# Ledger of designs, part 6: peptides against a protein of PDB entry 5TDY

Target 1, 88 residues: chain A of PDB entry 5TDY
Amino acid sequence: EKKIDGRRKAAVLLVALGPEKAAQVMKHLDEETVEQLVVEIANIGRVTPEEKKQVLEEFLSLAKAKEMISEGGIEYAKKVLEKAFGPE

## One batch from the design tools (peptide; made by RFdiffusion4, then SolubleMPNN)

Design b2_p29_2_s2 (from b2_p29_2 with L1M E17K L19K E21A K22A E27K E28R)
Fold by OpenDDE base, seed 5:
Structure b2_p29_2_s2 (fold): chain B 88 residues (1-88), chain A 29 residues (1-29)
Amino acid sequence: as target 1 above (88 residues)
Amino acid sequence: MVAEIIKAWLDPEELEKLKEAAEEVEKRR
């Protein structure tokens, strides 16, 4: 398992969501962060299946952690993963 | 939820807090 940069993780996730859903997510980020992520997405190159899987699994793990603090995260995270990753 | 996780990936301090919480969730299983 290779260590992935945090900016790249974000870019991989946003690309996996697709442009419309990614745009909705980015409305919750500050302007400078959005600009940085757009550049990262533009230069993302090829995303391997292993890299995508790693990012999505980490996302789910962190989302579950958030739900321990605030309810509603697990079911939402599962739905996002199902849409982005597809059926196994 | 998605935006909050992205923010964590971009902020070392927030990411550490979430990882600690994730470990706590695992301990409760």
Scores: peptide ipSAE 0.577, ipTM 0.867, DockQ to the pose 0.484
Fold by OpenDDE base, seed 1:
Structure b2_p29_2_s2 (fold): chain B 88 residues (1-88), chain A 29 residues (1-29)
Amino acid sequence: as target 1 above (88 residues)
Amino acid sequence: MVAEIIKAWLDPEELEKLKEAAEEVEKRR
């Protein structure tokens, strides 16, 4: 797998969620981070299917790890992935 | 959950902790 910048991973995920859900997620981030991510989204350019798949698979892996630590989020993470891999 | 993963992607120390936990999850499979 190709190494992807963390800010780009976030931008790819947010775009995959769509603007409404992305906005809801960003409400949980600090103002400075939101501004930075909006710039990353604006400059995202082409997202390859391979890159999108890699980001979403890593998201699932990290979500499972987070669940092991804190509980309560794995079912939500699964739903997000199912919607993100759905038809565009 | 999504916001917390995004925060981890933006924080090298937090990301490393989660990646270590992810490896542990994979070992349990």
Scores: peptide ipSAE 0.586, ipTM 0.872, DockQ to the pose 0.471
Fold by OpenDDE base, seed 3:
Structure b2_p29_2_s2 (fold): chain B 88 residues (1-88), chain A 29 residues (1-29)
Amino acid sequence: as target 1 above (88 residues)
Amino acid sequence: MVAEIIKAWLDPEELEKLKEAAEEVEKRR
């Protein structure tokens, strides 16, 4: 696995979610963070299938961990993966 | 939850906490 910058991971995830869902997620972030992520998304360039898979798998893993610490929502993460890697 | 993971990716301290939790989950499985 190649080490990916955290900001890059966030940008890849948001792009994978699509603009509508990404916008909904960003409503939970502070304004400065949103601006930073928008810049990262604008300059995301090419995302390889391997990079996308790595980011989404890590997201799922961390989401499961977060669910054990706080209140869940892992079912959404599963749906994201299904849409990302399901039949096109 | 998605936003919280993004915040963690942007915060080394929060990310470390989640990674430790993830390891604990795997050990319990």
Scores: peptide ipSAE 0.572, ipTM 0.866, DockQ to the pose 0.482
Fold by OpenDDE base, seed 4:
Structure b2_p29_2_s2 (fold): chain B 88 residues (1-88), chain A 29 residues (1-29)
Amino acid sequence: as target 1 above (88 residues)
Amino acid sequence: MVAEIIKAWLDPEELEKLKEAAEEVEKRR
């Protein structure tokens, strides 16, 4: 397993979500963070299937952890993953 | 939910907390 930078993880996830969903997510982030992520997305380069899988699996893991603390988000997280792994 | 995870990825302290929780969840499974 290769170590992936946190900013890159975010970029990979956002790209996987597609522009519309990514935009909706970014509404929950501060402006400076959004700008940084847009730059990361612009410079994302090649995302291997393995890298994408790793990011999405980590996302699911963290989402489950978050759900353990705060109920109500796991179903949404699952939907996100399903769409992310779906046709693109 | 997605934004919260992204924030965690960008915040080492929050990420560590969530990773610890994630490990616990995986351990219980």
Scores: peptide ipSAE 0.586, ipTM 0.874, DockQ to the pose 0.468

Design b2_p29_2_s4 (from b2_p29_2, 10 letters changed)
Fold by OpenDDE base, seed 1:
Structure b2_p29_2_s4 (fold): chain B 88 residues (1-88), chain A 29 residues (1-29)
Amino acid sequence: as target 1 above (88 residues)
Amino acid sequence: MTAEIIEALLDPEKLEELKKQAEEVEKER
């Protein structure tokens, strides 16, 4: 597993959410943070399926820690990610 | 909120704390 810095993780996550959901998330952030994230997204380059899977799995783990999602939700999401972004 | 996770990703101290919380939740599982 390759180490990814937090800024890149945030950019990968926002891109993975898609523009509509990413916009909704960024409405809760201050303007300076939004500007920083836009720069990171602009410089994201190629995101591999493995990197996307890693970031999304970590996101689900962190979301569970915040009690944002149920255990059933995280397990289902992991299965979807494995199906869509597993090793090729 | 998802925004709180994004903020944690941008702050290495917050991210480490949240990862510790995630590890504890996984142990309770």
Scores: peptide ipSAE 0.393, ipTM 0.816, DockQ to the pose 0.420
Fold by OpenDDE base, seed 5:
Structure b2_p29_2_s4 (fold): chain B 88 residues (1-88), chain A 29 residues (1-29)
Amino acid sequence: as target 1 above (88 residues)
Amino acid sequence: MTAEIIEALLDPEKLEELKKQAEEVEKER
Protein backbone atom coordinates (compact mmCIF):
# COMPACT_ATOMS: atom_id res chain seq x y z
CA GLU B 1 0.00 0.00 0.00
CA LYS B 2 1.43 3.37 -1.07
CA LYS B 3 1.55 6.07 1.59
CA ILE B 4 -0.48 9.06 0.38
CA ASP B 5 0.26 12.58 1.59
CA GLY B 6 -2.47 14.02 3.82
CA ARG B 7 -2.97 17.09 1.60
CA ARG B 8 -3.43 14.84 -1.42
CA LYS B 9 -5.92 12.70 0.52
CA ALA B 10 -7.97 15.81 1.25
CA ALA B 11 -7.92 16.86 -2.40
CA VAL B 12 -8.90 13.37 -3.62
CA LEU B 13 -11.77 13.28 -1.13
CA LEU B 14 -13.11 16.71 -2.14
CA VAL B 15 -12.95 15.86 -5.85
CA ALA B 16 -14.71 12.56 -5.16
CA LEU B 17 -17.53 14.42 -3.37
CA GLY B 18 -18.18 16.57 -6.43
CA PRO B 19 -18.26 20.37 -6.68
CA GLU B 20 -21.54 21.01 -4.82
CA LYS B 21 -20.79 18.77 -1.83
CA ALA B 22 -17.15 19.88 -1.73
CA ALA B 23 -18.28 23.52 -1.62
CA GLN B 24 -20.59 22.77 1.33
CA VAL B 25 -17.72 21.11 3.23
CA MET B 26 -15.32 23.98 2.49
CA LYS B 27 -17.79 26.52 3.94
CA HIS B 28 -16.84 25.10 7.36
CA LEU B 29 -13.09 25.66 6.86
CA ASP B 30 -11.01 28.78 7.43
CA GLU B 31 -9.86 30.88 4.47
CA GLU B 32 -6.22 29.76 4.64
CA THR B 33 -7.23 26.09 4.59
CA VAL B 34 -9.59 26.69 1.65
CA GLU B 35 -6.79 28.37 -0.33
CA GLN B 36 -4.46 25.45 0.39
CA LEU B 37 -7.08 22.91 -0.71
CA VAL B 38 -7.83 24.80 -3.92
CA VAL B 39 -4.13 24.60 -4.84
CA GLU B 40 -4.04 20.87 -4.06
CA ILE B 41 -7.18 20.23 -6.13
CA ALA B 42 -5.76 22.22 -9.05
CA ASN B 43 -2.63 20.03 -8.99
CA ILE B 44 -4.35 16.70 -8.28
CA GLY B 45 -3.58 15.19 -11.69
CA ARG B 46 -4.76 11.63 -12.25
CA VAL B 47 -6.47 9.77 -9.40
CA THR B 48 -6.35 5.99 -9.75
CA PRO B 49 -9.24 3.76 -8.60
CA GLU B 50 -6.87 2.21 -6.05
CA GLU B 51 -5.93 5.62 -4.62
CA LYS B 52 -9.59 6.70 -4.51
CA LYS B 53 -10.51 3.42 -2.80
CA GLN B 54 -7.77 3.88 -0.19
CA VAL B 55 -8.84 7.47 0.55
CA LEU B 56 -12.54 6.60 0.79
CA GLU B 57 -11.91 3.59 3.05
CA GLU B 58 -9.82 5.74 5.39
CA PHE B 59 -12.49 8.45 5.30
CA LEU B 60 -15.19 5.93 6.22
CA SER B 61 -13.10 4.66 9.15
CA LEU B 62 -12.63 8.23 10.41
CA ALA B 63 -16.32 9.03 9.82
CA LYS B 64 -17.31 6.01 11.95
CA ALA B 65 -15.03 7.32 14.70
CA LYS B 66 -17.08 10.54 14.57
CA GLU B 67 -20.33 8.50 14.60
CA MET B 68 -21.30 10.00 11.22
CA ILE B 69 -22.23 6.64 9.64
CA SER B 70 -23.21 3.11 10.60
CA GLU B 71 -21.02 0.01 10.08
CA GLY B 72 -22.10 -0.61 6.44
CA GLY B 73 -19.89 2.21 5.12
CA ILE B 74 -17.07 0.22 3.45
CA GLU B 75 -19.56 -1.66 1.29
CA TYR B 76 -21.08 1.69 0.32
CA ALA B 77 -17.64 2.99 -0.70
CA LYS B 78 -17.18 -0.06 -2.95
CA LYS B 79 -20.51 0.69 -4.65
CA VAL B 80 -19.41 4.29 -5.19
CA LEU B 81 -16.20 3.03 -6.83
CA GLU B 82 -18.12 0.64 -9.06
CA LYS B 83 -20.37 3.48 -10.24
CA ALA B 84 -17.41 5.80 -10.86
CA PHE B 85 -15.00 3.41 -12.60
CA GLY B 86 -17.18 0.47 -13.65
CA PRO B 87 -17.05 -3.11 -12.36
CA GLU B 88 -13.58 -4.50 -11.68
CA MET A 1 -18.29 16.82 10.58
CA THR A 2 -16.69 16.02 7.20
CA ALA A 3 -14.79 19.30 7.54
CA GLU A 4 -13.24 17.99 10.77
CA ILE A 5 -11.88 14.98 8.90
CA ILE A 6 -10.43 17.26 6.21
CA GLU A 7 -8.74 19.33 8.92
CA ALA A 8 -7.35 16.14 10.46
CA LEU A 9 -5.87 15.04 7.11
CA LEU A 10 -3.98 18.37 7.08
CA ASP A 11 -2.69 17.95 10.66
CA PRO A 12 -0.74 14.77 11.55
CA GLU A 13 -1.48 15.11 15.28
CA LYS A 14 -5.23 15.46 14.72
CA LEU A 15 -5.18 12.56 12.26
CA GLU A 16 -3.47 10.30 14.80
CA GLU A 17 -6.07 11.23 17.41
CA LEU A 18 -8.93 10.36 15.04
CA LYS A 19 -7.26 7.06 14.13
CA LYS A 20 -7.06 6.20 17.84
CA GLN A 21 -10.76 7.00 18.20
CA ALA A 22 -11.52 4.78 15.20
CA GLU A 23 -9.55 1.95 16.80
CA GLU A 24 -11.49 2.35 20.05
CA VAL A 25 -14.83 2.19 18.20
CA GLU A 26 -13.68 -0.96 16.39
CA LYS A 27 -12.67 -2.61 19.70
CA GLU A 28 -16.14 -1.99 21.15
CA ARG A 29 -17.67 -3.79 18.16
Scores: peptide ipSAE 0.396, ipTM 0.814, DockQ to the pose 0.381
Fold by OpenDDE base, seed 3:
Structure b2_p29_2_s4 (fold): chain B 88 residues (1-88), chain A 29 residues (1-29)
Amino acid sequence: as target 1 above (88 residues)
Amino acid sequence: MTAEIIEALLDPEKLEELKKQAEEVEKER
């Protein structure tokens, strides 16, 4: 598994959420952090399906640790990711 | 809540703590 920098992970995640949801998340961050993330998003370049899958799977694991989602939600989300970004 | 994960991704120490919590939650089940 290729190690991804945390700043890049944040940018990939925010882009994956889409502009509306990303904006809602960023409203809870301080201005300096928002400025940093905007720069990372602007310079995100090409995101591979594998990178996107890795970031989203890690996000789901972290969200479970924060008790933000049920276990059944994670398994369902993993299946959706496998169907969307799996081989072929 | 998602914002807290973003903040953790930007702080290596917070990220490591959160990963440890994820591992403990997985072991208890």
Scores: peptide ipSAE 0.399, ipTM 0.814, DockQ to the pose 0.403
Fold by OpenDDE base, seed 4:
Structure b2_p29_2_s4 (fold): chain B 88 residues (1-88), chain A 29 residues (1-29)
Amino acid sequence: as target 1 above (88 residues)
Amino acid sequence: MTAEIIEALLDPEKLEELKKQAEEVEKER
């Protein structure tokens, strides 16, 4: 597992969400943060399946910690990720 | 709510705290 910079994680996550969902998320952020994220997204380059999987799994873990998703939801999402990107 | 995680990703201190919380939740499972 490679250590990923937090800013890059945010960019990978937003790209993974897609433009519509990413925009909805960014509505809750301050202008400066949005500008920063746009720059990070613009410079994201290539995202490997492994990196994407890592970021999304971490996101799911963090989301669970914030009680954003149910146990069933996180397990389902993990299964989707495993099927889409393969096992680590 | 996703925005809160994004904010945490952009703040190392917040991220570390959230990771600790996540770890605790995983231990309770």
Scores: peptide ipSAE 0.395, ipTM 0.816, DockQ to the pose 0.428

Design b2_p29_5_s3
Fold by OpenDDE base, seed 3:
Structure b2_p29_5_s3 (fold): chain B 88 residues (1-88), chain A 29 residues (1-29)
Amino acid sequence: as target 1 above (88 residues)
Amino acid sequence: MSVEELLEEVKKLSPEEIAEVIKELLAEE
């Protein structure tokens, strides 16, 4: 797994969201940050499915850590069991 | 989850929530 810098992560995420959702998000960022991200997006180059997946997973992990979303009961239970007894 | 499924999960967040996470990503040094 390759390390991705925060700026690139943000750019990958915004591109993945699509122009409408990305625009809504950027309305909540300061002007300097927006300009920075626009440059990153313009120069994003190739984004592999693997990189996109990695970014999205990390993003969701951070969102969960901030209590913005909750883990599903079944998925959490599965995780607990795997930690306790290993995968089946 | 697939990329598509992950993306749908992200889209469930409000623009404000997504922006806050982005701010955190940009603050990493």
Scores: peptide ipSAE 0.724, ipTM 0.946, DockQ to the pose 0.673
Fold by OpenDDE base, seed 5:
Structure b2_p29_5_s3 (fold): chain B 88 residues (1-88), chain A 29 residues (1-29)
Amino acid sequence: as target 1 above (88 residues)
Amino acid sequence: MSVEELLEEVKKLSPEEIAEVIKELLAEE
C-alpha cells in the first residue's frame, strides 16, 4: 500500500464523486481549503484503480469512525483485524 | 467491495458529512 498524502486523498475523492456532488461538498469547506483542493484536483494526474480504491476505503473507514455510517462491514472488520493481529 | 460499490457508499453520505471527513484528511500530519 502506497502512502498517499491527505491533500491527494481529498482530490481523488472529489474527482471520483463527479462535478455535481463535488461542488456540493466544497460548499461546506472554507475558501482557503477550496482553493487548495482546486490546485490538487488540477494536478491530480493519473489515478490508478488501486489508489482510488485505497482512498475510498479509507474514506469510508473514517466515516464509520465518525459514526456517519454503520461500523460493520467486511472491509472494516478486515482492517481492524490487520491492525490488531498483523497481516496474514 | 469494488471501486464502484465503494463510491456508491460514499455518495450515500451527505455533502456536509463528506466535507467533514475531507477536513480530517487535510489535518493529517
Scores: peptide ipSAE 0.711, ipTM 0.946, DockQ to the pose 0.696
Fold by OpenDDE base, seed 1:
Order: structure tokens, then C-alpha cells, then sequence
Structure b2_p29_5_s3 (fold): chain B 88 residues (1-88), chain A 29 residues (1-29)
């Protein structure tokens, strides 16, 4: 799995969400952060399906960790173990 | 899950919730 910096992850996510949803999200960020992300988005270049999937999976994992969505489940538990002790 | 399925799950979150996670991503060291 390729390492992606946080700024890139955020940009990939926002682009994936589409202009409408991304705009709604941006309203909850400070001005400086918005400007930073706009630059990242403008220079995002090519986003492979693998990178996109990686970002989305990590995003959901973070959301679960922050108790924004339901946690647990057999499948999730397996993924946790895979990440912790399986191939990187 | 496929990319499409994952994205749909993300979209179920509110814009505010998504923003909070983004802040976490940007705080990574």
C-alpha cells in the first residue's frame, strides 16, 4: 500500500464527493484550510482507483473511530486484524 | 467493498462530520 500524505487524502476525498457535497464540507473548514485544499485539488493530477479506494477505506475507518458511524461487525474486525498483523 | 460502495457510505455522513475527519487527516504528522 502506497503512503499518501494527509493533504492528498483530503483532496482525493473532496474530488470524489463531487462539487456539491465538497462545497458543503468546505463551509465547515476555516479559510486557511479551504485555500490549502483548493490548491491540492487544483493540482491533484491522476488519481488511480487503488488510491481512491485506499483513501475512502481509511476515511471510513477514521469516521468509525470517531464514533460517527456504527462500529464493529465481523467484516470490520477482520479488516482491523488484517491491517494490524497482515500484509502491508 | 467497491469504490462506489465505499463512496456511498462516506456520503451518508453529514458535511460537518466529513469536515471533522478531514481536519484529522490534515493534522497527521
Amino acid sequence: as target 1 above (88 residues)
Amino acid sequence: MSVEELLEEVKKLSPEEIAEVIKELLAEE
Scores: peptide ipSAE 0.714, ipTM 0.946, DockQ to the pose 0.678
Fold by OpenDDE base, seed 2:
Structure b2_p29_5_s3 (fold): chain B 88 residues (1-88), chain A 29 residues (1-29)
Amino acid sequence: as target 1 above (88 residues)
Amino acid sequence: MSVEELLEEVKKLSPEEIAEVIKELLAEE
């Protein structure tokens, strides 16, 4: 698994969401943050399927940790353990 | 889950909830 910085993760996520959903999300961020993310999105380049999957999995993990999503799911728990303790 | 399935799960969150998680990502060291 390759290390991805937080700024890139956010950009990958926003692009993955699509223009409509991404725009809705960005309305909840301050102006400076939006400008920062626009730059990251503009320079996102190629996003591999592996990178995209990694970002989405981490995002869902964070969302669950913040209790935004009901915890549970054996299959998801398995993926979390693989990312945390599995070989690179 | 596939990328498509993961993305659909993310989209179930409200824009506000997604924004809060993004703030966490941007706060990483």
Scores: peptide ipSAE 0.714, ipTM 0.946, DockQ to the pose 0.672

## One batch from the design tools (peptide; made by RFdiffusion4, then SolubleMPNN)

Design b2_p30_2_s3
Fold by OpenDDE base, seed 5:
Structure b2_p30_2_s3 (fold): chain B 88 residues (1-88), chain A 30 residues (1-30)
Amino acid sequence: as target 1 above (88 residues)
Amino acid sequence: SELEKEVKELIEEVKKYKPEEIAEVIKELL
């Protein structure tokens, strides 16, 4: 697993979400942050599937920890355990 | 590929969160 800085993570996440969802998200960020992220997105270059997976999984881990969505929490935990140790 | 399918599923899971919720997590990453 390669280390990715926070700005890069945010850019990868926003690009992965697509322009419409990303735009909705950015409406909730301050102007300076938006400007910084736009630059990161513009210069994102190549994003590998491995990098996308890493960023998305980290996001979900953080989001679940914050209990933003209660639905599906147990199922997500099961999926994490299956990936780590197998289904049995 | 299997990896592409997994990424697609992960994206759909992230999209279930409200824009403001995703933004909140992003703020913590920065």
Scores: peptide ipSAE 0.713, ipTM 0.954, DockQ to the pose 0.692
Fold by OpenDDE base, seed 1:
Structure b2_p30_2_s3 (fold): chain B 88 residues (1-88), chain A 30 residues (1-30)
Amino acid sequence: as target 1 above (88 residues)
Amino acid sequence: SELEKEVKELIEEVKKYKPEEIAEVIKELL
């Protein structure tokens, strides 16, 4: 996979969330960061499904690493195995 | 498109996080 700039990752994520959720998120960022992200969003151009998937998966990985929400259990274990070994 | 369907599912998973939680992760990206 291609490496994506962090600023672009944030922009892709915010766009993917939609205006309402993105606005709620940005209320928790400092003003300078918001201004920077608005510029990135304005110049985001085309976002491929592959890029979007990559960004979203990285977000979820980071979020889970920070244990922001509890997702343990059998079902999560199954998801891990499916991702690790696929349909094999 | 299977890929686009997967993306939609991922978006829904992300949306389960609170705005402030998403912001914290974004701060890590920047």
Scores: peptide ipSAE 0.716, ipTM 0.954, DockQ to the pose 0.722
Fold by OpenDDE base, seed 2:
Structure b2_p30_2_s3 (fold): chain B 88 residues (1-88), chain A 30 residues (1-30)
Amino acid sequence: as target 1 above (88 residues)
Amino acid sequence: SELEKEVKELIEEVKKYKPEEIAEVIKELL
């Protein structure tokens, strides 16, 4: 697993969400942060499916840890385990 | 590919969160 800096992670997330959802998210960030992320998005270049998967899974893990959405910790953990080490 | 299909499924899971909730996590990444 390759290490990705936080700025790139955020950019990958926003691009993956698509322009509609990304715009909604950016409304909750301060102006300086938005400007920084726009630069990162503009220069994001190639994003592999592997990198995208890594970022998305990390987001879901962090979001679940913050208990923003409850789906059952055990069930989620099972899904993550199956996707990471299951048939592939 | 199967990986691309999985990524699309993950994106749909992330989209279930509210914009402000996604922003909260992003703030911690920066």
Scores: peptide ipSAE 0.712, ipTM 0.954, DockQ to the pose 0.718
Fold by OpenDDE base, seed 4:
Structure b2_p30_2_s3 (fold): chain B 88 residues (1-88), chain A 30 residues (1-30)
Amino acid sequence: as target 1 above (88 residues)
Amino acid sequence: SELEKEVKELIEEVKKYKPEEIAEVIKELL
């Protein structure tokens, strides 16, 4: 697994969400952060499927850990465990 | 490809979260 800096992760995530959803998300970030992310998005270059997968899975892992959405938590945890260590 | 299909499925899962919830996680990434 390749190391990805936080700014890049956020940019990849926002691009993956699409313009409309990304715009809604950015309304909840401070102005300076938005400016920084816009620059990252503009210069994002090539994003591989592997990188997208890594970022999206990390997001979901964090979101589940924070229990933002309870539905599907157990199933996702099982998938994460399986991918990280193989089947039990 | 199978990887691309998986990515698309992951995107749909992320989209289930509210914008403010996604922003909260992004703040932790930064």
Scores: peptide ipSAE 0.711, ipTM 0.954, DockQ to the pose 0.731

